# Peptides against a protein of PDB entry 4AID, part 218

Target 1, 242 residues: chain A of PDB entry 4AID
Amino acid sequence: FDIKRKTIEWGGKTLVLETGRIARQADGAVLATMGETVVLATAVFAKSQKPGQDFFPLTVNYQEKTFAAGKIPGGFFKREGRPSEKETLVSRLIDRPIRPLFVKGFKNEVQVVVTVLQHDLENDPDILGMVAASAALCLSGAPFMGPIGAARVGWVDGAYVLNPTLDEMKESKMDLVVAGTADAVMMVESEIQELSEEIVLGGVNFAHQQMQAVIDAIIDLAEHAAKEPFAFEPEDTDAIKA

## One batch from the design tools (peptide; made by RFdiffusion4, then SolubleMPNN)

Design b2_p30_1_s4 (from b2_p30_1, 8 letters changed)
Fold by OpenDDE base, seed 4:
Formats: C-alpha cells, sequence, structure tokens
Structure b2_p30_1_s4 (fold): chain B 242 residues (1-242), chain A 30 residues (1-30)
C-alpha cells in the first residue's frame, strides 16, 4: 500500500497525519494521531448532482464508537444509534468552517465522517477531528477551498496555551476553539471566565498563527497523496478567481 | 494536475463576513 505520512511538532506534541492504510474506498481518508488520541476521518462525495437538488448536501458526522467508549470521559454506555450531545456539538464544530469553503454551485452530496478510534484522556479528539476532516477533504479531490486548520487555546497563569490537555483545561480561564484557512478565521467558539476582549482577540490571533503549521502539513500531504481534483465548472466563473 | 482548490482563497466577501461575525462574537464573549 502507498502510505503517506506527515509528522509535525505542534504545541509540544507530535501530530501525525497518515493516508493510504485505512478506508481506501473513501474519496479521502486520514488517520490522525496526537499523543495516543487517534481519529479516522473519511470524505466521500457524489460524482453527480441529484436531480432537483437545490441546496448543498453536506453531512458531517463525528462519532465516538463503542469500542473507544470505555476510555472516553463521560462515556456512559451509549445506546447504539443516537449521537451524544458531544458528538452533535463536535459535528457542528467541524461543519461550520468547512461548509462555506466548497466552490459555489457545487451541490453534489458530501459526507464527512470522523471516528474516534482511541482516546488518551489528555488530548481531546475534537481538534484532531477537525484537522483530520480538513485533510480528508483535501485528499478527496472535492471542490473544497481548504485546508482548514484548527486549534484550542487556553488561558493559564496569564498566558495562552495551545491545545491544553484535559487536566490543563481545569485551570484555564478560556476554552477557545478556532478554525480557519491560511488567510482567514472561519469559526470561533469559546467559553470564557471574566477575560477582556483584548485577551480573547489575542487568543483568536494566537490560534490562527499556531494552526499555520497544520495547514502547511495538510498541503504537503495533499501535494503527495491527493486524488486528481474533481472537474467542476462553477456557473459563476468569478468563484474560482485565482 | 495542480489542485486548483488547495490553493484557492475564499472570496473576499466571505472573509469580510466571517471577520465581522468573529468580531461581534468576541465582543459578546467579553
Amino acid sequence: as target 1 above (242 residues)
Amino acid sequence: MENPYLYAKPPEELIEKMREEILKKVKELA
């Protein structure tokens, strides 16, 4: 199998993005690892639009499967079939920054599935899932104007912390999740405790700076392992002005 | 073939919209 791997140091941790081993039937598939947390992202897209399709049919599913559930904090025996509140929230965190980055007029069905395979109880799989989903889309050949990066920012002892551990987050006055492209922030979610606008904005900027290494890593992986880009002609030629 | 999507920038209108939404959100959080 032609396995491609990119490894970077990111926030004092090793991030690994791998393709070519698992889920080869998908248009894009990425195994992402940070610490001992492991996620599989898959991207599939239809090669034609359904008759009468009037909206962009993007579905994003983040899931923590039962085999990992015994190691997931707060993972009570999930009854098979309904997403937890966490799975629903993380699915939205992944969806929000990627949805606007598809080429205008593309209405083929797209499905992104992120599966938590392993959880180390230190590194939350949400950020890793966002990164993996971005990478899987870039590898797929879909008309996706990615990659996105993502980062969590904490505020601990008067300093920004990139991707704090679950234990470090207990001491953090900020849980700031940021996603964006190289050029633009696309999504911010945060829970904060009595912080100034300046600190929060500084956190967004810090996250955007720190995610550049991830964006570059996805680009490098895609340059070596992406499928041929899907031939899509937008109705409006202005949508792909280089 | 060079991937035209991988190096594509979001439309400026989208960037501006997102910037405004983010700045609004940051103000609502502080």
Scores: peptide ipSAE 0.447, ipTM 0.889, DockQ to the pose 0.928
Fold by OpenDDE base, seed 1:
Structure b2_p30_1_s4 (fold): chain B 242 residues (1-242), chain A 30 residues (1-30)
Amino acid sequence: as target 1 above (242 residues)
Amino acid sequence: MENPYLYAKPPEELIEKMREEILKKVKELA
């Protein structure tokens, strides 16, 4: 087994990104751990476009298995087959920042699946799932102009907090989720309680700064473990305007 | 092996669009 692992300290927690142990049939697969929360991200992409494909067919599926959810307080027994509200929301949080980062003209089917394997009841698997999905795509060889990083920012006692625990979030006036590349913020979602634009913008900037260590960790992992990049030549759309 | 995607920057037009959308979103949140 060629297992590659990257470990960083991030927001006072150990983030581990691992590949090569499981899901070897995927184009990319990453086991990501923060605290005792564990997610598996897999990326699979078609090596050809379907005839008549007119849009980019990206599917993102975040799922919390019942054995992981059964430890989550208030984790209702998810009936097998329909995504919960959380699963639907987190699938969108992962989809939104990654979708624009595929090379223009790439219309091969891409499937990203993020599975929560363990939850520690402190570290939310959504941010970890975003990071793992990004890493899995970078490892896959797909024409993805990633990585993205992600961070949650709280506002507790007049300060920004990186990836607050579920208990710290009870005292937070902000639940700000940010995703971006090294150079750009790609997505912001937030629930806030009476905060100024300055504090929210400062939170976005704080998140973007704090996610750089994750971006660098994904790059380092990909440099050592990525598959061969898929040979995709964008159609020169500029040649038709002459 | 050189991975052209791993180091690729998104098109500037996309970055600018995202910046505008993010700034709008931040204003809508506050």
Scores: peptide ipSAE 0.445, ipTM 0.888, DockQ to the pose 0.905; fails the geometry check
Fold by OpenDDE base, seed 3:
Structure b2_p30_1_s4 (fold): chain B 242 residues (1-242), chain A 30 residues (1-30)
Amino acid sequence: as target 1 above (242 residues)
Amino acid sequence: MENPYLYAKPPEELIEKMREEILKKVKELA
């Protein structure tokens, strides 16, 4: 197997992005690891548009494997077929920042699947899933104007914390999830306990700064392992600004 | 080959829209 790997230190943890070992039938596939949390992201896109397709048919599915559920806090052996509330929320969290980054007029089916393979009880797989989905899309050759990075920011003892552990989050006054490109923040979700606008804006800026290392890591991986870009002509010349 | 998508920037109008939505959301959370 031709395995390509990028490793960085990120927030005091090792982030590994790997491709070429598994899911080789997908257009893009990334095995992402942070600490001992492991996710597999796959991206598949149709090479033609369906007749009469009028909207962009993007589907994002975040799922937790039954064998990983025994390690996930509040995770039970789920019956196959219905996403949990968490899986539904994280699927939307991944969908929101990536959907607007597809080239305008692209209406081929796109399927992104993020599967949690392992959970270490410290690193939440949602942020890792966002990063892995971004990387899988960049590797696929789809007309996706990525990568995106993602970060969680906590506020603990009067300081910002990058990707707080599940235990640190219990003491955090902020759960701020940010996703963006190198140039722009694309999504913010947060639960906040009585913090000033200045602290929250500072958290968004901190997240955007800290995710640049992840964006650079995805670019480096894609330069070495991406498929040839899909030949697509946008409906508007302004849809791709290089 | 050069990947035109990997180095593409979002449209400026989208960036500005997202900035406005984020600033609004931050004010609603604070």
Scores: peptide ipSAE 0.432, ipTM 0.882, DockQ to the pose 0.886
Fold by OpenDDE base, seed 2:
Structure b2_p30_1_s4 (fold): chain B 242 residues (1-242), chain A 30 residues (1-30)
Amino acid sequence: as target 1 above (242 residues)
Amino acid sequence: MENPYLYAKPPEELIEKMREEILKKVKELA
């Protein structure tokens, strides 16, 4: 096995991005760990467009494995075969920032699957899943203008907190999820309790600054482990800018 | 081969659109 790993300290926690051990049949596959929360992201893309394909067929599926369900809050009600509300929401959360970053005119099927393998009850798999999906796409060779970073920001005792634990989130006046590239914020989702616009905007900026270390870690992993880039000619020559 | 996508910047039109949407969203939250 040619196992490549990147490890960084991020918000006082160890983030590990690993490839080459599992899911080698995918175009990209990343095992991501933060604390004792573990996710597997896989990216697969078709090497040709289907006849008559008129839209970009991206599918993103976030799922929590049944063996982890005994440790996942709300896991007791998984009816086999239907995504939970959480799985549906997190799938959309991952989809939104990555969808616009595919090269314009690319209409080959892309499937991203994020699977929660372990949950520590402190680190939410959603942020880790966003990071892992971004990394898997960057490793795949797909025409994806990533990486995306992601961060959750809390507001606890009058300060920003990067990726608060589930217990710290109970005391937080903000649940702010941000995703972006090195240069731009691409997505914001938030639940806030009576905070000023200044504090919220400061939280977006804080998230974007803190995710740069993750973006750099994905780039470093991709430089060592990515497949050859898929040869694609965009319909718009301005669709890729250096 | 150098990955042309890994260091590619999204089109400026997309960046500006996202900035406008984010600023609008932040204002709707306050």
Scores: peptide ipSAE 0.449, ipTM 0.888, DockQ to the pose 0.898

Design b2_p30_2_s4 (from b2_p30_2, 14 letters changed)
Fold by OpenDDE base, seed 1:
Structure b2_p30_2_s4 (fold): chain B 242 residues (1-242), chain A 30 residues (1-30)
Amino acid sequence: as target 1 above (242 residues)
Amino acid sequence: MVKWYLAKPSEELKEKWAKEVREKVRKLAE
């Protein structure tokens, strides 16, 4: 197998992005690891538009499999076939920043699946899933103007913390999830305990700065492992300036 | 052939997102 791997240090943890070993039938597939949390992201897109398709048919599905669920807090009661509240929320977290980045006019079906394979009970797979999905799309050749990065920011003892552990989050006054491209913040979700706008905005900026390393890592991986770009003519050529 | 992962969103989109983010941050801090 032609395995490509990118490893970076990110927030004091090792982030590994790997492609080529698993899910080779997908247009893009990435194994992402942080600590001992492991996710698989796959991206598949149709090579033609369905007749009469009038909207962009993107589906994002985040799943925590039962074999991993036995170690996942709150995973004990996963009913087969119905997404949990967490799975639904994380699917939306992944969907929101990627949806606007598809080239205008592209209406081929796209399916992104993120599967949690392992959970270390310290590193939440949601951020990792966002990163993996971004990478998988970039590798797929789909007309996706990524990559996106993502980060969680905590506020602990008067300081920003990048991707706090689940235990550190108990002491955090902020749970701030940020997603964006290299040049733009696209999404902010947060639960905050009475923090100033300045601190929150600072957290957004901190997240955006910290995700640059991830974005760069995805680009580097794509330069070595991406499929040929899907031949698509955008409606707006101004978006294509590299 | 354009590498899509090197393509960039329009300035208009970025401005829209920036506005939305700022508004959201304001609301979160209230």
Scores: peptide ipSAE 0.554, ipTM 0.930, DockQ to the pose 0.920
Fold by OpenDDE base, seed 5:
Structure b2_p30_2_s4 (fold): chain B 242 residues (1-242), chain A 30 residues (1-30)
Amino acid sequence: as target 1 above (242 residues)
Amino acid sequence: MVKWYLAKPSEELKEKWAKEVREKVRKLAE
């Protein structure tokens, strides 16, 4: 097995991105670990466009295995077959920053699947899932102008906290999720309790700064493990090659 | 051969996103 791994320290935790061991049949596959939370992201894309395809057919599916869900506080036995509200929300959370980064005119089917394999009850799989999905797409060779990074920011005792644990979040006045590229913030989702715009903006900037290490890690992994880029001609010059 | 993961979105897109983010933050703080 040609296993490639990138390890970084991120917010006082070890982030591991691994490819080459699992899901080799996918165009891109990344096993991402933070603490004892583990997610598998796979990216698959069609090599041709379907006749008459008039929209970009991207599907992002985040799923938590029942075993992992049973350990999640409030995780009721998921009825087999329908995504939970959480899974639906996280799927959208991952989709939102990814979708705009596909090269204009690319209308081949793309499927991203993020599966929570293990949950440590401290590190939320959503951020990890975003990172893993980004990495998987970058490795796939798809016309994806990634990577994206992602971060959660808390506000605890008058300070920003990167990727707070579930317990730390109980004391946080902010649940801010940010996603972006190296150069741009693309998405912000937040629940805040009586915080100023200045604090929230500071949180966005903090997140964007902190996610650079993740973006760099994904690029490093891709430089060593990415498949050949899919040959595609953009409809316009909206993609700039670095 | 273009490495897509090194490709960058246009300035126009970045400006659009920046505007959307600023507006979102404003709404969250209200």
Scores: peptide ipSAE 0.562, ipTM 0.931, DockQ to the pose 0.920; fails the geometry check
Fold by OpenDDE base, seed 2:
Structure b2_p30_2_s4 (fold): chain B 242 residues (1-242), chain A 30 residues (1-30)
Amino acid sequence: as target 1 above (242 residues)
Amino acid sequence: MVKWYLAKPSEELKEKWAKEVREKVRKLAE
C-alpha cells in the first residue's frame, strides 16, 4: 500500500487527510479525520459521456453509517434505505460548492460519496465531509477546478470560533458555514441570532482565511497522490488553465 | 496536461459568486 498522508493543525485541532489505504477502486478516495470524527470520501467519474446526455450528472451522497448511529444524535431514527433530513441537507451542502467548479461542457457521470465512519460527538462531520469530498475529487483526475475549503464559524463571547464543537455551538450566536476556493467564497449558509451584517461579513472573511490551510493541504496531497488528469477539452475558454 | 486541481475558475464566475455572497450576507442581517 502506498499511503499518503497530510496532517495540519487547524483551529486548534489536528486535521488528517489520508489516501491509498481504503477504497482504492475509486478514482479518488480520502479518509479525513478531525478529532475522533472520521469520514471517507470517494469520487468516481465515468470516462465517457452517455449518448444524449444534456446536463452534468453529479450525484453527492452523504451518509452516516449505522454503527456510528449509536453515537450520532438522532441516529436511532434512521429508516433503512432513506436518507435522513441531516444527510439530505449535508449532501446539498457538499454539492453546492463543488458543482460550479467542474469544467464547462463536462457531462460525464460523477458520483461523490461521503461516509461518516466515526463520530466523536464534538466535531460535526459536515465540514469534514466537505473537505474530504474536495480532496477526493482533486485526487481523482476529474476536471474539477478545486480544491474547495470549508469552515464553520461560531460567535462565542464576542469572538469568532473556527469549527466550534457541538458544545461550543450551544453558546454560539452564529452558525456560519462557508465554502470557497483559494481566491473566492462560493457558498455561505448561516443561522444567526441578532448579529450585525458587519459581524457576519467578518465571519465570512474569517472562514475564508482559515480554510486556506486546508486548501493548501489538499493541493499538497494531490501533488503526491493525484491520478493523471482526465483528458478533457473545455468548450469555452472560461477555464483558465494554469 | 493541466492538473485540474491547479486550474482556476473564470473571473466572471468569481464575480458572480462574490455578488451572491454579499447579497446573502445582507439578507441574513436583515
Scores: peptide ipSAE 0.559, ipTM 0.932, DockQ to the pose 0.918
Fold by OpenDDE base, seed 4:
Structure b2_p30_2_s4 (fold): chain B 242 residues (1-242), chain A 30 residues (1-30)
Amino acid sequence: as target 1 above (242 residues)
Amino acid sequence: MVKWYLAKPSEELKEKWAKEVREKVRKLAE
């Protein structure tokens, strides 16, 4: 094995991003761990465009496997079939900030799969899944202008809390999920309880600041483990910068 | 060839996203 690992302290927790041990058949694969929550993100992309392809065929699937479902808060043992409501929502949550970062004109099929392998009942796998998916895409060589970072922000006792535990979230007046690049916030989703615009905006800024360490960690991992960039010439070079 | 993970979106895209985020924050706080 040629295992590459990046470990950072993030919000008082250890975040581990690992590649090279599993899912080697994917273009990019990242095992991400926070606490004892573990997700596997894989990215696969076609090396050619299908004839007549007129849209960018990106599929993002977040999955909570049956073996883990019974250990996930609000989860139950599922039969194989269509995704749950949660899986659908988290898949969209991951898709939204990723989709715009593919180079314009790239229409090769891309599949991102995030699988929850373990849940510690403290750390939600959705944020971890976003981070892992970002990392997997960066490692894949696909024309993805990542990485993205992600963070959840709570508001507990008049203060911002980075990636609150499930228990802390019970006391939080805010569930704010933010995703972005190093220099841009791209996506905000939130449920709030009568908070001012100022507090919410402050939460967005807080999240963006806190995700920089994650973005840097992904870049560092990619510098050591990324595949060669896929040779692609964008139609509009003005849409991207190095 | 540029490493894609070092490439960045255009300023126009960033401005678009910033506007969308600001508007969403405004709506959330209402």
Scores: peptide ipSAE 0.557, ipTM 0.931, DockQ to the pose 0.909

Design b2_p30_3_s1 (from b2_p30_3, 10 letters changed)
Fold by OpenDDE base, seed 2:
Structure b2_p30_3_s1 (fold): chain B 242 residues (1-242), chain A 30 residues (1-30)
Amino acid sequence: as target 1 above (242 residues)
Amino acid sequence: MVKWYKAKPSEELIEEMKKEVLEKVKELAK
């Protein structure tokens, strides 16, 4: 096995991005760990466009494994075969920031699957899943102009907190999820309890600053483990700046 | 061949996304 690993300290926790051990049949596969929460992201893309394909066929599936479900809050109600509300929401959360970063005119099928393997009941798999999906796409060679970073920001005792634990979130007046590239914020979702625009905007900026270390870690991993880039010529050459 | 993970989206896309984010922030703070 040619295992490549990147480890960083992120918000007082160890983030590990690993490739080469699991799901080697995928175009990209990343095992991501934060605390004792573990997710596997896989990216697969078709090497040709289907005849008559007129839209970009991206599918993102976030799923929690049944063996982990006994430890996952709300996992008791998983009916076999239908995504939970959480799984649907997180799938969309991952989809939104990555979809616009595919090169215009690319209409090959892309499938991203994020699977929660372990949950520590402290670190939410959604942020980790966003990071892992971004990394898997960067490793795949697909024409994805990533990486995307992601962060959750809390507001606890008058201060920003990066990726608060589930227990810290109970005391937080803000649940702010931010995704972006190195250069720009791409997506914001939040639940806010009576906070000023200044505090919210400060939270977005804080998130964007804190995710740079993750973006750099994904790039470093890609430099060592990425497949050759898929040969694709964009319809609009002005859409890609090197 | 360009490494895609080093490629950057168009300025137009970036500006569109920045606008959407700012609008979202304003909506959340009201």
Scores: peptide ipSAE 0.499, ipTM 0.900, DockQ to the pose 0.888
Fold by OpenDDE base, seed 1:
Structure b2_p30_3_s1 (fold): chain B 242 residues (1-242), chain A 30 residues (1-30)
Amino acid sequence: as target 1 above (242 residues)
Amino acid sequence: MVKWYKAKPSEELIEEMKKEVLEKVKELAK
């Protein structure tokens, strides 16, 4: 097994990105761990476009397996087959920032699956899932102009907190999820309790700064483990600055 | 062949996303 691993300290926690152990049939596969929360992201893409394909067919599926969910307080036994509200929401959180980053004109089918394997009840798997999906896509060789990073920002006692625990979030006036590339923020979602625009914008900037370490870690992993880039000629070569 | 994870989106896309993010931030702070 050619296992590649990148480990960083991130927000006072250890983030581990691993590839090569599982899901080898995927174009990209990453096992991501933070605390005792573990997610598997897989990326698969078609090597040809379907005849008559007129849109980019990206599917993102975030799922929490029942064995992982059963440890989550209030985690209703998900009936097999229908995504929960959380799964639907997180699937969208992952989809939104990655969709625009595919090379224009690429219309091959892409499937990203993020599976929560373990939940520690402290570290939410959504951010970890975003990071893992980004890494899996970068490893796949797909024409994805990532990586993206992601971060959750809380506002506790007048300060920003990176990736607050579920318990810390109870005291937070902000639940701000940010995703972006090294150069730009791509997505913001938040639940906010009476905070100024200045504080929210500061939170976005804080998130973007803090996710750089994750972006760098994904790049480092990709340098060692990425498949050969899929041969694709963009319609607009000027849009891709190497 | 360019490594895709080193490729950068167009400036136009980046500007559009920055605008959308800024608008979203303004909406969230109301």
Scores: peptide ipSAE 0.492, ipTM 0.895, DockQ to the pose 0.919
Fold by OpenDDE base, seed 3:
Structure b2_p30_3_s1 (fold): chain B 242 residues (1-242), chain A 30 residues (1-30)
Amino acid sequence: as target 1 above (242 residues)
Amino acid sequence: MVKWYKAKPSEELIEEMKKEVLEKVKELAK
């Protein structure tokens, strides 16, 4: 196997992005690891538009494998085919920042699947899943104007914390999830306990700064492992070439 | 040939997203 790997230190943890070992039938596939949490993201896109397709058919599915779900706090062994509330929420969390970044007029089917393979009980797989999905899309050759990065920010003892552990989050007054490109924040979701606008904005900026290393890592991986870009002509003003 | 991961969205889209983020932050801080 031709395995390509990028490793960075991120928030005091090791982030690994790997491609080439598994899911080689997908257009893009990334195995992402942070601590001992492991996710697999796959991206598949149709090479033609379906007749009569009038909307962009993007599907994002975040799923937890049964053996992993049994270890996840609040996780349970579920029957195949019915997403949990968490899986539905995280699927939307991944979908929101990536959907606007597809070139306008592209209406081929796109399927992104993120599967949690392992959970270390410290690092939440949602952030890792966002990163992995972004990387898989960049590797696929699809007309996706990524990458996006993602980060969670906590507010603990009067300071910002990047990707707090599950235990640190219990003491956090903020659960702020941010996603964006190198140039712009695309999405913010949060649960906040009576914090000032200044602190929240500072958290968004902190997240955006901290995710740059991840974005750079995805680009580096793509430079070595991305498929040829799908030939698609954007509509006017839909894409700026770098 | 455009490498899509090097392409950038339009300025209009970026401005729209920035506006949405700012409004969301204001809502969260209330």
Scores: peptide ipSAE 0.490, ipTM 0.896, DockQ to the pose 0.893
Fold by OpenDDE base, seed 4:
Structure b2_p30_3_s1 (fold): chain B 242 residues (1-242), chain A 30 residues (1-30)
Amino acid sequence: as target 1 above (242 residues)
Amino acid sequence: MVKWYKAKPSEELIEEMKKEVLEKVKELAK
């Protein structure tokens, strides 16, 4: 098997992005690991547009599989079939920053599935899932103008903390999730307690700076493992600067 | 053929996203 792997140190943790072992039937597939939290992201896209398709049919599904559920905090044995509130929220967190980055006029069906395979009870799989989804899309050859990076930022003892553990988050005055490209922040979500605009904006900037290493790692992986880019002609209004 | 992961979104999209992010930051800090 042609397994490609990229490993970086990120926020004092090892981030591993691997492709070529699992889900080979997908257009892109990435196994991402941070600590002992493991997610599998798959990207599949249709090679043609459905007749009468008038919107971009992107579906993003984040799921915590039952075999991992016994180790996932708050994982009630949910009855088969409906996403949890967490799964729904994380699916949206992944969807929001990636949706605008597809080339305008591309209306082929795209499905991104992020599956939590293992949870270490320290590293939340949401950020890892965002990174993995980004990587899977970049590897797929879909007309996705990624990669995106993502980061969680805490505010602990008057300092920014990159991807705080679940225990560190208990002491944090900020839960700030940021996603973006190399050049721009695309999405911000946060729960904040009594922090100034300056601190919040500083957190966004901190996140954007810290995610550059992840973006670079995804690009490096894609240069070695990406499929041929899907042949698509953008509408003239998309100044795709190569 | 352009490698999509090297393609960049339009300046218009970038400016729109920057605006949305800034507005969100202002909302969060209130």
Scores: peptide ipSAE 0.494, ipTM 0.900, DockQ to the pose 0.924

